# Ledger of designs, part 23: peptides against a protein of PDB entry 8OXM

Target 1, 371 residues: chain A of PDB entry 8OXM
Amino acid sequence: FKAEFRLAGGVNLPKIIDCVGSDGKERRQLVKGRDDLRQDAVMQQVFQMCNTLLQRNTETRKRKLTICTYKVVPLSQRSGVLEWCTGTVPIGEFLVNNEDGAHKRYRPNDFSAFQCQKKMMEVQKKSFEEKYEVFMDVCQNFQPVFRYFCMEKFLDPAIWFEKRLAYTRSVATSSIVGYILGLGDRHVQNILINEQSAELVHIDLGVAFEQGKILPTPETVPFRLTRDIVDGMGITGVEGVFRRCCEKTMEVMRNSQETLLTIVEVLLYDPLFDWTMNPLKALYLQQRPEDETELHPTLNADDQECKRNLSDIDQSFNKVAERVLMRLQEKLKGVEEGTVLSVGGQVNLLIQQAIDPKNLSRLFPGWKAWV

## One batch from the design tools (peptide; aimed at target 1 P216 G366)

Design b2_p13_2_s2 (made by RFdiffusion4, then SolubleMPNN; from b2_p13_2, 6 letters changed)
Fold by OpenDDE base, seed 2:
Structure b2_p13_2_s2 (fold): chain B 371 residues (1-371), chain A 13 residues (1-13)
Amino acid sequence: as target 1 above (371 residues)
Amino acid sequence: SLSMGDLIAQARA
């Protein structure tokens, strides 16, 4: 460990520690406080297993279909070290940074990211119809620019084309693997892009097994396939390479049903792996700036310690775990909405659900579905 | 509260 630590900002902010590995390589480490990194560590192991399955299949191996992983070292229930993905940037930082964001640079006459956020916050408590209308207005006045990421980073046309394909493959693989695992909270700050490989790195894996559907504002999309995500694929969009890579990933996942079910079953019943959504976590994920003012601690909520009998907690947990396993089995059989779909049919349904502006308009404004 | 990505962005600055 170098003696120099950089405090990223205030008292509760992560510490950056430059560490020399046993291999003599310097690696920047992010020490996150207050968060349980055990879930991230477990999900990284699941991603490594999915990568092993993808490497065993000839068609997915030839396409280099992998989900990018990072090392997580949990230090305690409230602290851990993340291996910093050197040369990665949050897609939100590239797209919607206040000063240097790609939207501001390439579309200076569009709505600002702040204006878009404000408009969607104003309708947050309104009807789905009103949310949809405002979302469509926002989308009309906030056009995608993520194509410029590869154009800025890769000046050679052959390299640019290869990196755009690498990006498209990464989106496809992570989307399907993420859907199978029920990965949520895919906001623009929880997805990094590697500035050298153009591959995505999904971080903050604290919403898995469709627990995003039980948030106060339920998640309505299977993965992030927003307009900027699609724009990064270039002219082909969701057709051609993306669709084929989704289908080949889904084929490997479905053909690995027994392995995936067994792994997820072990994880769901692991007492060290807290995957369940709790009310505090839900409030944290969907905290409104306006709700900070009304949390006057009315001290008088009787701590009815609902001593939920340990038996009732265990029964409720088991019923949630069983539902997760059943839903995973359905996904791996291609059962969607009570119908058995082919791999192509299932992938098509998921793409349509992910790009549907009705689904996107219903997301929590903090998810930034217009980006 | 800051997301892990916000923390990453701040740590790059």
Scores: peptide ipSAE 0.276, ipTM 0.859, DockQ to the pose 0.059
OpenDDE base, seeds 1, 3, 4, 5: peptide ipSAE 0.188, 0.262, 0.172, 0.274; ipTM 0.820, 0.850, 0.811, 0.861

Design b2_p13_2_s3 (made by RFdiffusion4, then SolubleMPNN; from b2_p13_2, 6 letters changed)
Fold by OpenDDE base, seed 2:
Structure b2_p13_2_s3 (fold): chain B 371 residues (1-371), chain A 13 residues (1-13)
Amino acid sequence: as target 1 above (371 residues)
Amino acid sequence: ALSMGALIAEAKA
């Protein structure tokens, strides 16, 4: 460890620590305070297992279908070390960072990212119809630019093409595995892109097993497949490489049903793995700018409601865990809305759900569904 | 509170 640390900004004052490995390589590490990194660590292990399944299959191995993983070292219930994702950038930073974002650079006459967010916040409490209309107006005046990521980073045409394929494969693999695991909170700051590989790194894995559906604003998409995500795939969009890689990933997941169910069952009943959504976590994830002012700590929430019998809490937990396992089994059987689908049918439904402007317009404005 | 990605962005700067 170097004697010096840097403070990253924000309320939790994360510490950046430069560590020299036994290999003599310097590695930056982010030490988060107050955040439970155990969920991220567990989900990284699940991703590694999914990668093992994908490497065993000849078709997915030939396509190099993998989820990018990062090392997480939980230090306590409230602290951990994240391996710095060296050579990555949040897709939100590239796309919508102030005046230097790709949208501002390539589409200077479009709505600003701030204008888009403001318009969607103004309709947040409105009807689904009003949200849809404003979302369509925002989308018309905020055109996708993520194709320029690979064009800026990879000047050689052959390298550019290979990196665009690597990106498309990464989106496909992470989308399908993320759907199977019910991964939520896929906002533009929770998805990094590797500037050398063009592969995605999913971070902040604190919403899993469809717990995003019980948020105050429920998640309405199976994964992030927004217009910029699609634009990064190039001219074919979701048709061709992406769809085929989704299908091949889904085939491996469905053919690994027993393994995946067994793993998830062990995790759901692990007393050290808190995957459940709680009201404080829900409030944190969907905090409104208006709510920042009224967090007077009214400490006086009466201690009386905490004495729900341990038995009733345990029974409620077990029922939620059983429901998660049942839904996972349905997904792995291709059961969607009471209908058994083929792999191609299931993947098609998921793609349609993920790109549907009606579903996207209903998301929390902080998710930035127009990006 | 800042998302993990925002903290990563700030830590990169």
Scores: peptide ipSAE 0.051, ipTM 0.710, DockQ to the pose 0.058
OpenDDE base, seeds 1, 3, 4, 5: peptide ipSAE 0.026, 0.007, 0.028, 0.007; ipTM 0.643, 0.452, 0.674, 0.426; seed 5 fails the geometry check

Design b2_p13_2_s4 (made by RFdiffusion4, then SolubleMPNN; from b2_p13_2, 5 letters changed)
Fold by OpenDDE base, seed 4:
Structure b2_p13_2_s4 (fold): chain B 371 residues (1-371), chain A 13 residues (1-13)
Amino acid sequence: as target 1 above (371 residues)
Amino acid sequence: DLSMGKLIAEARA
């Protein structure tokens, strides 16, 4: 390890460390403190399994369908080492950075990201109709620009075309795998894009197994397929390559039902893997900027003395795990809304749900569904 | 909004 470290910003002050491997290669690592990386590590293992399934199938292998993974080494319940995703950028940084974001650069007369957020926050407690109307106004005055990512990074037209296809395949694979695992909507800062491959890296996997549906503002989309995500695919949008890659990914997932159920069952019943949504985590994920000042929960360790009967907790946990497994089985059978769909029908429904402005308008404004 | 993505963005700045 080098003697010097850099602080990453943010409240948890993660440390960037450089280490030299036995191979003489420098590797940058992010050391997180006060964060439980076990869920990230587990999800990376599941992604590796999904990648193995995708590589075994000829159709998905030929399409190079993969979900990008990163190395996670949990050190404790509150610390771990992450692989620094070198050569990536958060899509939110590229799109909506305050100084030089692509929306500001390419659409200077559109609403600012702040104006959009403000408008959507003002209606957060309003009806779904009012949310929809304001969301449509925001969308009209905040036009997608993510097409410019590949155009800026890949100047050669043949490379540009290849990278746009790589992006589209990455979105498709991560969307379907994310749906199967119940990752839900992924806010723009938790999606990195690789500046060389144009592939997405999903980070901070703190919501899985549809636990986003039990948030104070429940998730309404199966995965993030917002206007900028679609714009990055180019003029075909969700049609053609994206749809076909979703269908081929879903086909592999459905044909691997027993394997996926067995793996998820083992994970759900692992006492070391807390995947359940707790109120503090829910508050953290949907925290309002105004509430940041007071909630320094000194999580003093001592209030563990709520002797909830271990039996009632275990029974409640088992019923949640059983419901998650049942819903996973339904997804893998193509059961949607009580009906059995074909792979194409299921993928079509999921795409329609993900792009529906009514569903997008109902999302937590902090996750910026207009981006 | 203290997502790992923000932490990564801030660490790159």
Scores: peptide ipSAE 0.028, ipTM 0.645, DockQ to the pose 0.059
OpenDDE base, seeds 1, 2, 3, 5: peptide ipSAE 0.024, 0.009, 0.009, 0.009; ipTM 0.618, 0.484, 0.471, 0.464; seeds 1, 2 fail the geometry check

Design b2_p13_3 (made by RFdiffusion4)
Pose (drawn by RFdiffusion4):
Structure b2_p13_3 (pose): chain A 334 residues (1-279, 317-371), chain P 13 residues (1-13)
Amino acid sequence: FKAEFRLAGGVNLPKIIDCVGSDGKERRQLVKGRDDLRQDAVMQQVFQMCNTLLQRNTETRKRKLTICTYKVVPLSQRSGVLEWCTGTVPIGEFLVNNEDGAHKRYRPNDFSAFQCQKKMMEVQKKSFEEKYEVFMDVCQNFQPVFRYFCMEKFLDPAIWFEKRLAYTRSVATSSIVGYILGLGDRHVQNILINEQSAELVHIDLGVAFEQGKILPTPETVPFRLTRDIVDGMGITGVEGVFRRCCEKTMEVMRNSQETLLTIVEVLLYDPLFDWTMNPFNKVAERVLMRLQEKLKGVEEGTVLSVGGQVNLLIQQAIDPKNLSRLFPGWKAWV
Amino acid sequence: TEKIEAVEAKREA
């Protein structure tokens, strides 16, 4: 074990450690004290199940739809450990870096990130109209730059297109799974982009199962489909590879709702922390019902096809009205 | 409550 450890930041102060194994290769682990990783363990298990189901299905096998997973080992009710992701860089560090940010490098005339943050802080005390107007003004003077990422990393057109296609597929699959699982904490620091495979990886998973509505600022989108992601998917935008991949993933999930419910039914017997406190779990049953409704496409008794559900999700995600009400720190304009 | 505040503080950072 290495004698030094680093802090990853945050109120809980997670610890980062390095271990040297028998082969001598250093492996980085993240011990997360005062937090419950049992929910993250369930998230990783369902991620692996979805990846296996996508691999089993011939329609998705050809499309090579995969979900990037990292091992999470719970150690107690209030602590645990997880595998650190190597060879990945934060999206916000690449895009909105103060020093060498992509938006500053490519578009110096556009508004800086500090100006946008100042405007968002000044407008949180305003009404809906002023928030919508400021958001539209910010979007007018802030063009997406993320499309140049592979352009700056993959000079060969074949490798560049391969990485772009893998990025688009990974974004579609991750967005579908996050909508199904109700993942809301999807700001720039929770998503890591690989420098080689260019596949997005979700690292935080801190809050899910429709927890953003509980937060003071409700999450009005099911997944992150901001202007930067759409521009980086290519000229075609959401139409094309993203829509088809979303449809395929939704079909696979409809075909495997039995396995998904079997995986998620681990609750109601060993409830995790932050629940059933302050004296057939209530919230567990509620989230199971909500997941079942999402999977069956019933909601309030209405039937919805896979294509219609995908179109509705795209419309909700790209709607500026929903993006205006989001948390300023979520970086909806980014 | 403290977890919500921690999430907001993280987003602000």

Design b2_p13_3_s1 (made by RFdiffusion4, then SolubleMPNN; from b2_p13_3, 9 letters changed)
Fold by OpenDDE base, seed 3:
Structure b2_p13_3_s1 (fold): chain B 371 residues (1-371), chain A 13 residues (1-13)
Amino acid sequence: as target 1 above (371 residues)
Amino acid sequence: SERIAAILEELLA
């Protein structure tokens, strides 16, 4: 280990350390403290399995459909080491950084990211109609700019086109696999983009198996397909390459139903894998900036001893696990809202749900659905 | 983890 470290920023102050391997190679690592990386490690293994399924299929292999993965080594329930994704940036940092964000650079007369967030926070407790109206006003005055990411990074037109295609494929693959696994909390800081490959890296996988639907403000979209995400695809948007890559990914997932169900069943019943949403985690994920003053979680380790009767917990847990497995089986059969859909019909429904401004306007303001 | 890796190896073999 080198004696020097860097801070990656954020509330938990993760440390970037440089390690020299036994091979003499320097490797960057992110050390997270006070964070349970077991869920990230498990979800990375599931993504690796999905990548293997995608590589076995000729149609998805030819399209290079993959989910970007990173190495996770959980050390304890509160510590672990991540492979630092060198040459990646959070899409939120590129788009909505307060000083140098792409929205401020390319759209200086639009609302600031802060003004957008403030407007959506003011209506957070209001009706869905009032939220929709304010969301539409925000969207009119905050136009997408993510097309400029590839234009800034890739000056050669042939490289630019190839990288925009790689981006579109990465969004499609991660969106469909993320939907199948019920991956939530896809805010703009939990999605990184690789500055060399234009591929997405999904981080902080702590909301899975549709547990985002039981948050105080439930998640209303199957994946992140916001206006900036679509703008990065270029002129065709969600049509053509994105749709075809979603369909081919969904086809592989549906044809791998037995394998996916068996793996997820083993994960859901692993006593070392806490995937369930707890009230404290829900409060942390949807904490308001105004509430920062009172909830210093002096979460003394002792408050986990709410001895709810073990028997009632086990029965409730088993019923939740069974519901998750049933819903996963429905998704893999193409059952949506009680109707069996074709791959194209299912993918179309998911795209429409993800881009619907009525669904987007209902999300927690911290998710930044206008970005 | 190791059990999942073993099941994955068995399913992927």
Scores: peptide ipSAE 0.012, ipTM 0.521, DockQ to the pose 0.021
OpenDDE base, seeds 1, 2, 4, 5: peptide ipSAE 0.009, 0.009, 0.010, 0.009; ipTM 0.555, 0.405, 0.532, 0.560

Design b2_p13_3_s2 (made by RFdiffusion4, then SolubleMPNN; from b2_p13_3, 10 letters changed)
Fold by OpenDDE base, seed 3:
Structure b2_p13_3_s2 (fold): chain B 371 residues (1-371), chain A 13 residues (1-13)
Amino acid sequence: as target 1 above (371 residues)
Amino acid sequence: SERIEGILEELLS
């Protein structure tokens, strides 16, 4: 281990450490403290399986549809080593860094990221109508700039075009697989972009199997397809390449129904895989700046009162697991809102849900739906 | 877990 470390961006300030392997190669490692990396490790195995299914299909293989994965070595329930995605940056750091983010550089007369967040926090407890109106005002005064990522990184026009296609394919693949697995908490710090490949890397996989829908502010979108995410695709937006890559990914997922159900069933009943949302995790994910004062360090409250009868906990867990499996089966059959949809119909519904400003305006302000 | 890897290998073989 080198004595020098860098801080990665984000709330938990993970440490980037350079390690020399026994092979004499330097490898960057992310040391996360206090996070349960077992969930990330399990979800990386599921992504590797999805990648294998995508490589077996000729249409998805030709399109190079993959989810970027990273190695996770869990060391304990609260510690582990991540292979740091060398040459990646959080999309939030590029877009909305307080000092020199792309929004400030390219749109200096727009609202600041802080002004946008403040406006949405002020209406957080208001009606859906008031949230929608303020969200539309924020969006009008905070225009997308993510197209400039590829323009800054790729000066050759042919390379630029290829990388924009790689980005669009990565968004499509991760969006559809993320929807099937019910991935939540897709805020701008949990999505990295590779500065060389333009592919996305999804991190912090601690909200899965639609557990984002049971948060105090429920998640209302199937995946992140915000204005900046769309702007990175270029002039065609969600049409053409993105839609076709979503459809081809969804075809492979639906045709792999039995394999996906069997794997997810094994994972849901693995006693070492805590995927369920708990009240403390929900509070942590949606903590308000005003609520920081009342979290007295009395996390020494004895594990004693959670002795609800083991039988009632097990019955409640089994009912949640069964509901997750049933909903996964529905998604893989194309059942949406009680109707069986074609692959094209299902993908269209998901795109419309993800870009709907009414759904986006209802999200927790920390998710930054205007970015 | 090694058991999940084994099931994945068996389902992917």
Scores: peptide ipSAE 0.010, ipTM 0.545, DockQ to the pose 0.022
OpenDDE base, seeds 1, 2, 4, 5: peptide ipSAE 0.010, 0.010, 0.010, 0.012; ipTM 0.577, 0.582, 0.551, 0.586; seed 5 fails the geometry check

Design b2_p13_3_s3 (made by RFdiffusion4, then SolubleMPNN; from b2_p13_3, 11 letters changed)
Fold by OpenDDE base, seed 4:
Structure b2_p13_3_s3 (fold): chain B 371 residues (1-371), chain A 13 residues (1-13)
Amino acid sequence: as target 1 above (371 residues)
Amino acid sequence: DERIKGILEELLS
């Protein structure tokens, strides 16, 4: 290890370290403290299995459909080492950086990211109708710019086209795999884009198995397919390549039902894998800016954990795991809202749900559904 | 392993 570290930004102040391997190669690593990387590690393993399924199928292999993975080494319940995704940028950093974000650069007369957030926070406790109206006003005055990512990074037209195609395929694969695994919406800082491949890397996989639906502000979309995500696909948007790649990914997932169920069953019942949403995690994920000041973690030790009988906890856990497995089986059968859909019908429903401004307007404002 | 743990503990402190 080199003696010097750099801070990566963010609340948990992760430390970037450079390690020299026994092979003499320098490897940059991110050391996270105060974070449970076990869920990330497990989800990376599931993604690798999904990638294996996608690679076995000729149609998905020809399309190079893969979900990007990174190495995670959990060290403790609150610490671990991640592979530093060198040559990646958070899509949120590219889009809505306060000083040099693409929205400010390309749309200087639009609302600022702060104005958009403020407007949506003001209506957070309001009706769905009021949220929708304000969301539509925000969207009208905050136009998508993510098309410029590939245009800035790839100056050669042939390379630009191939990279836009790679991006679109990456979004499609991650959206469908993410839906099957119940990852839900993804905060714009938790989606990295590779500046060389234009592929997405999903980080901080702390919400899985539809646990986003039980948040204080429940998720209303199957995956993140916001206006900027769509804009990055170019003029065809969700049509053509994206739709076909979603369908081919969904075909592989549905045809791998038994394998996916078996894998997820093993994970859900793994006592080392806490995937359940807890109230503290829910508060952390949906923190209000007003609440940032007072959460000094006074870990006062004396909260008497009411010894709920081990039997009642276990029965409640088993019922949650069973419901997750049943819902996974439904997804893999194409059962949506009690109706059996074809792959094309299911993918169409998911796309429509993900792009619906009514669903987007109901999301937690902190996750910036207008971006 | 232990030396890596020690460095990481020092970095996580």
Scores: peptide ipSAE 0.020, ipTM 0.439, DockQ to the pose 0.034
OpenDDE base, seeds 1, 2, 3, 5: peptide ipSAE 0.007, 0.015, 0.017, 0.013; ipTM 0.456, 0.421, 0.435, 0.417

Design b2_p13_3_s4 (made by RFdiffusion4, then SolubleMPNN; from b2_p13_3, 10 letters changed)
Fold by OpenDDE base, seed 1:
Structure b2_p13_3_s4 (fold): chain B 371 residues (1-371), chain A 13 residues (1-13)
Amino acid sequence: as target 1 above (371 residues)
Amino acid sequence: DERIEGIIKELLS
């Protein structure tokens, strides 16, 4: 290990370290010292499986539909080592960095990312109608710019076109698999884009199995398909390549129902895998920037009051696990809102739900649904 | 982890 480290930023102050392997190769690693990486590790294994299913199918293999994975080594319940995704940048950093973000560079007369966040925070406790009106005002004055990522990184027109297709395919694959696994909406800092491949890497997989729906501000979208995410696809947006790649991914997932259910069942009942949402995790995930100062984790979880009978905890857990499995089975059957849909019908519904300004306006403002 | 990886390998075999 090199004696020097860099901070990657963020609340948990993850450390970027360089190490020399036994093979003499330098490898960059991200060390998290306050996060449970077990969920990330498990979700990477599920993604590897989904990738294997996608590679077995000729239509998804020809389209190179994959979820980008990274190595995770959990060391404890609160520490682990991640493979540093070298040559990636958070889409949020590219889009809304305060110094040189693409919105500021390409849309200098639009609202700042801070102004947008402030406006949406002011209406956070208001009606859905007030949230929608303010969200529409924010969207009108904060126009998408993510098309410029590929234009900046890929100067050759043929390369630019291929990379935009790679991006679109990556969004489609991760959106559908993310929906099946219930990853929900993703914070813009938890989606990395590879500067060479234009493929997405989803990190910090701490919300899965629709646990985002039980947050204090519940998620209202099946996956992140915000205006900038769509703008990165270019002029066709969600039509053509994206839709077809979603449909082909959904086809493979639905045809692999038994395999996916069996694996998710094993994961849900693994006593080492805590996928359930707890109140502290929920507060952390929807923490306000202003609240960063006071939550010293001086909550000694005094083990005292959770003498809920072990039987009632186990029964409550089992009922949640059963509901997750039932909902997963419904998704894999194409059951949406009590109706059985075709693959095309299901994918269309999910796309419409994900791009609906009414759904986006109801998201937690910290997740920046206008980006 | 190893158990999950084993089950994944078995289900993918």
Scores: peptide ipSAE 0.009, ipTM 0.537, DockQ to the pose 0.023
OpenDDE base, seeds 2, 3, 4, 5: peptide ipSAE 0.005, 0.008, 0.008, 0.000; ipTM 0.402, 0.506, 0.508, 0.401

Design b2_p13_4 (made by RFdiffusion4)
Pose (drawn by RFdiffusion4):
Structure b2_p13_4 (pose): chain A 334 residues (1-279, 317-371), chain P 13 residues (1-13)
Amino acid sequence: FKAEFRLAGGVNLPKIIDCVGSDGKERRQLVKGRDDLRQDAVMQQVFQMCNTLLQRNTETRKRKLTICTYKVVPLSQRSGVLEWCTGTVPIGEFLVNNEDGAHKRYRPNDFSAFQCQKKMMEVQKKSFEEKYEVFMDVCQNFQPVFRYFCMEKFLDPAIWFEKRLAYTRSVATSSIVGYILGLGDRHVQNILINEQSAELVHIDLGVAFEQGKILPTPETVPFRLTRDIVDGMGITGVEGVFRRCCEKTMEVMRNSQETLLTIVEVLLYDPLFDWTMNPFNKVAERVLMRLQEKLKGVEEGTVLSVGGQVNLLIQQAIDPKNLSRLFPGWKAWV
Amino acid sequence: SKLEAALAKLESL
């Protein structure tokens, strides 16, 4: 074990450690004290199940739809450990870096990230109209730059297109799975982009199962489909590879709702922390019902096709009205 | 607790 450890930041102060194995290769682990990783263990298990189901299905096997997973080992009710992701860089560090940010490098005339943050802080005390106007003004003077990422990393057109296609597929699959699982904490620091495979990886998974509505600032989107992601998917935008991949993933999930419910039914017997406190779990049953409704496409008794559900999700995600009410720290304009 | 920590993280941005 290495004698030194680093802090990853945050109120809980997670610890980062390095271990040297028999082969001598250093492996980085993240021990997360005062936090419950059992929910993250369930998220990783359902991620592996979805990846296996996508691999089994011939329609998705050809499209090579995969979910990037990292091992999470719970150690106690209030602690655990997880595998650190190597060879990945944060999206916000690439895009909105103060020193060498992509938006500053490409578009010096556009508004800086500090100006946008100042405007968002000043407008949080305003009404809906002023928030919508400021958001539209910010979007007018802040063009997406993320499309140049692979352009700056993959000079060969074949490799560049391969990496862009893998990025698009991974974004579609991760967005579908996050909507199904109700993942809400999807700001720039929770998503890591690989420098080689260009596949997005979700690392935080801190809050899910429709927890953003519980937060003071509700999460009005099911997944992150901001202007930067859409521009980086290519000229075609959401239409094309993203829509088809979302439809295929939704079809696979509708075909495997039995396996998904079997995986998620681990609750109601060993409830995790932050639940059933302050004296057939209530919230567990509620989230199981919500997941079942999402999977069956019933909601309030209405039937919805896979294509219609995908179109509705795209409309909700790209709607500026929903983006205006999001948390300023979520970086909706980014 | 998680919600508070998540909110504090968002505020730091």

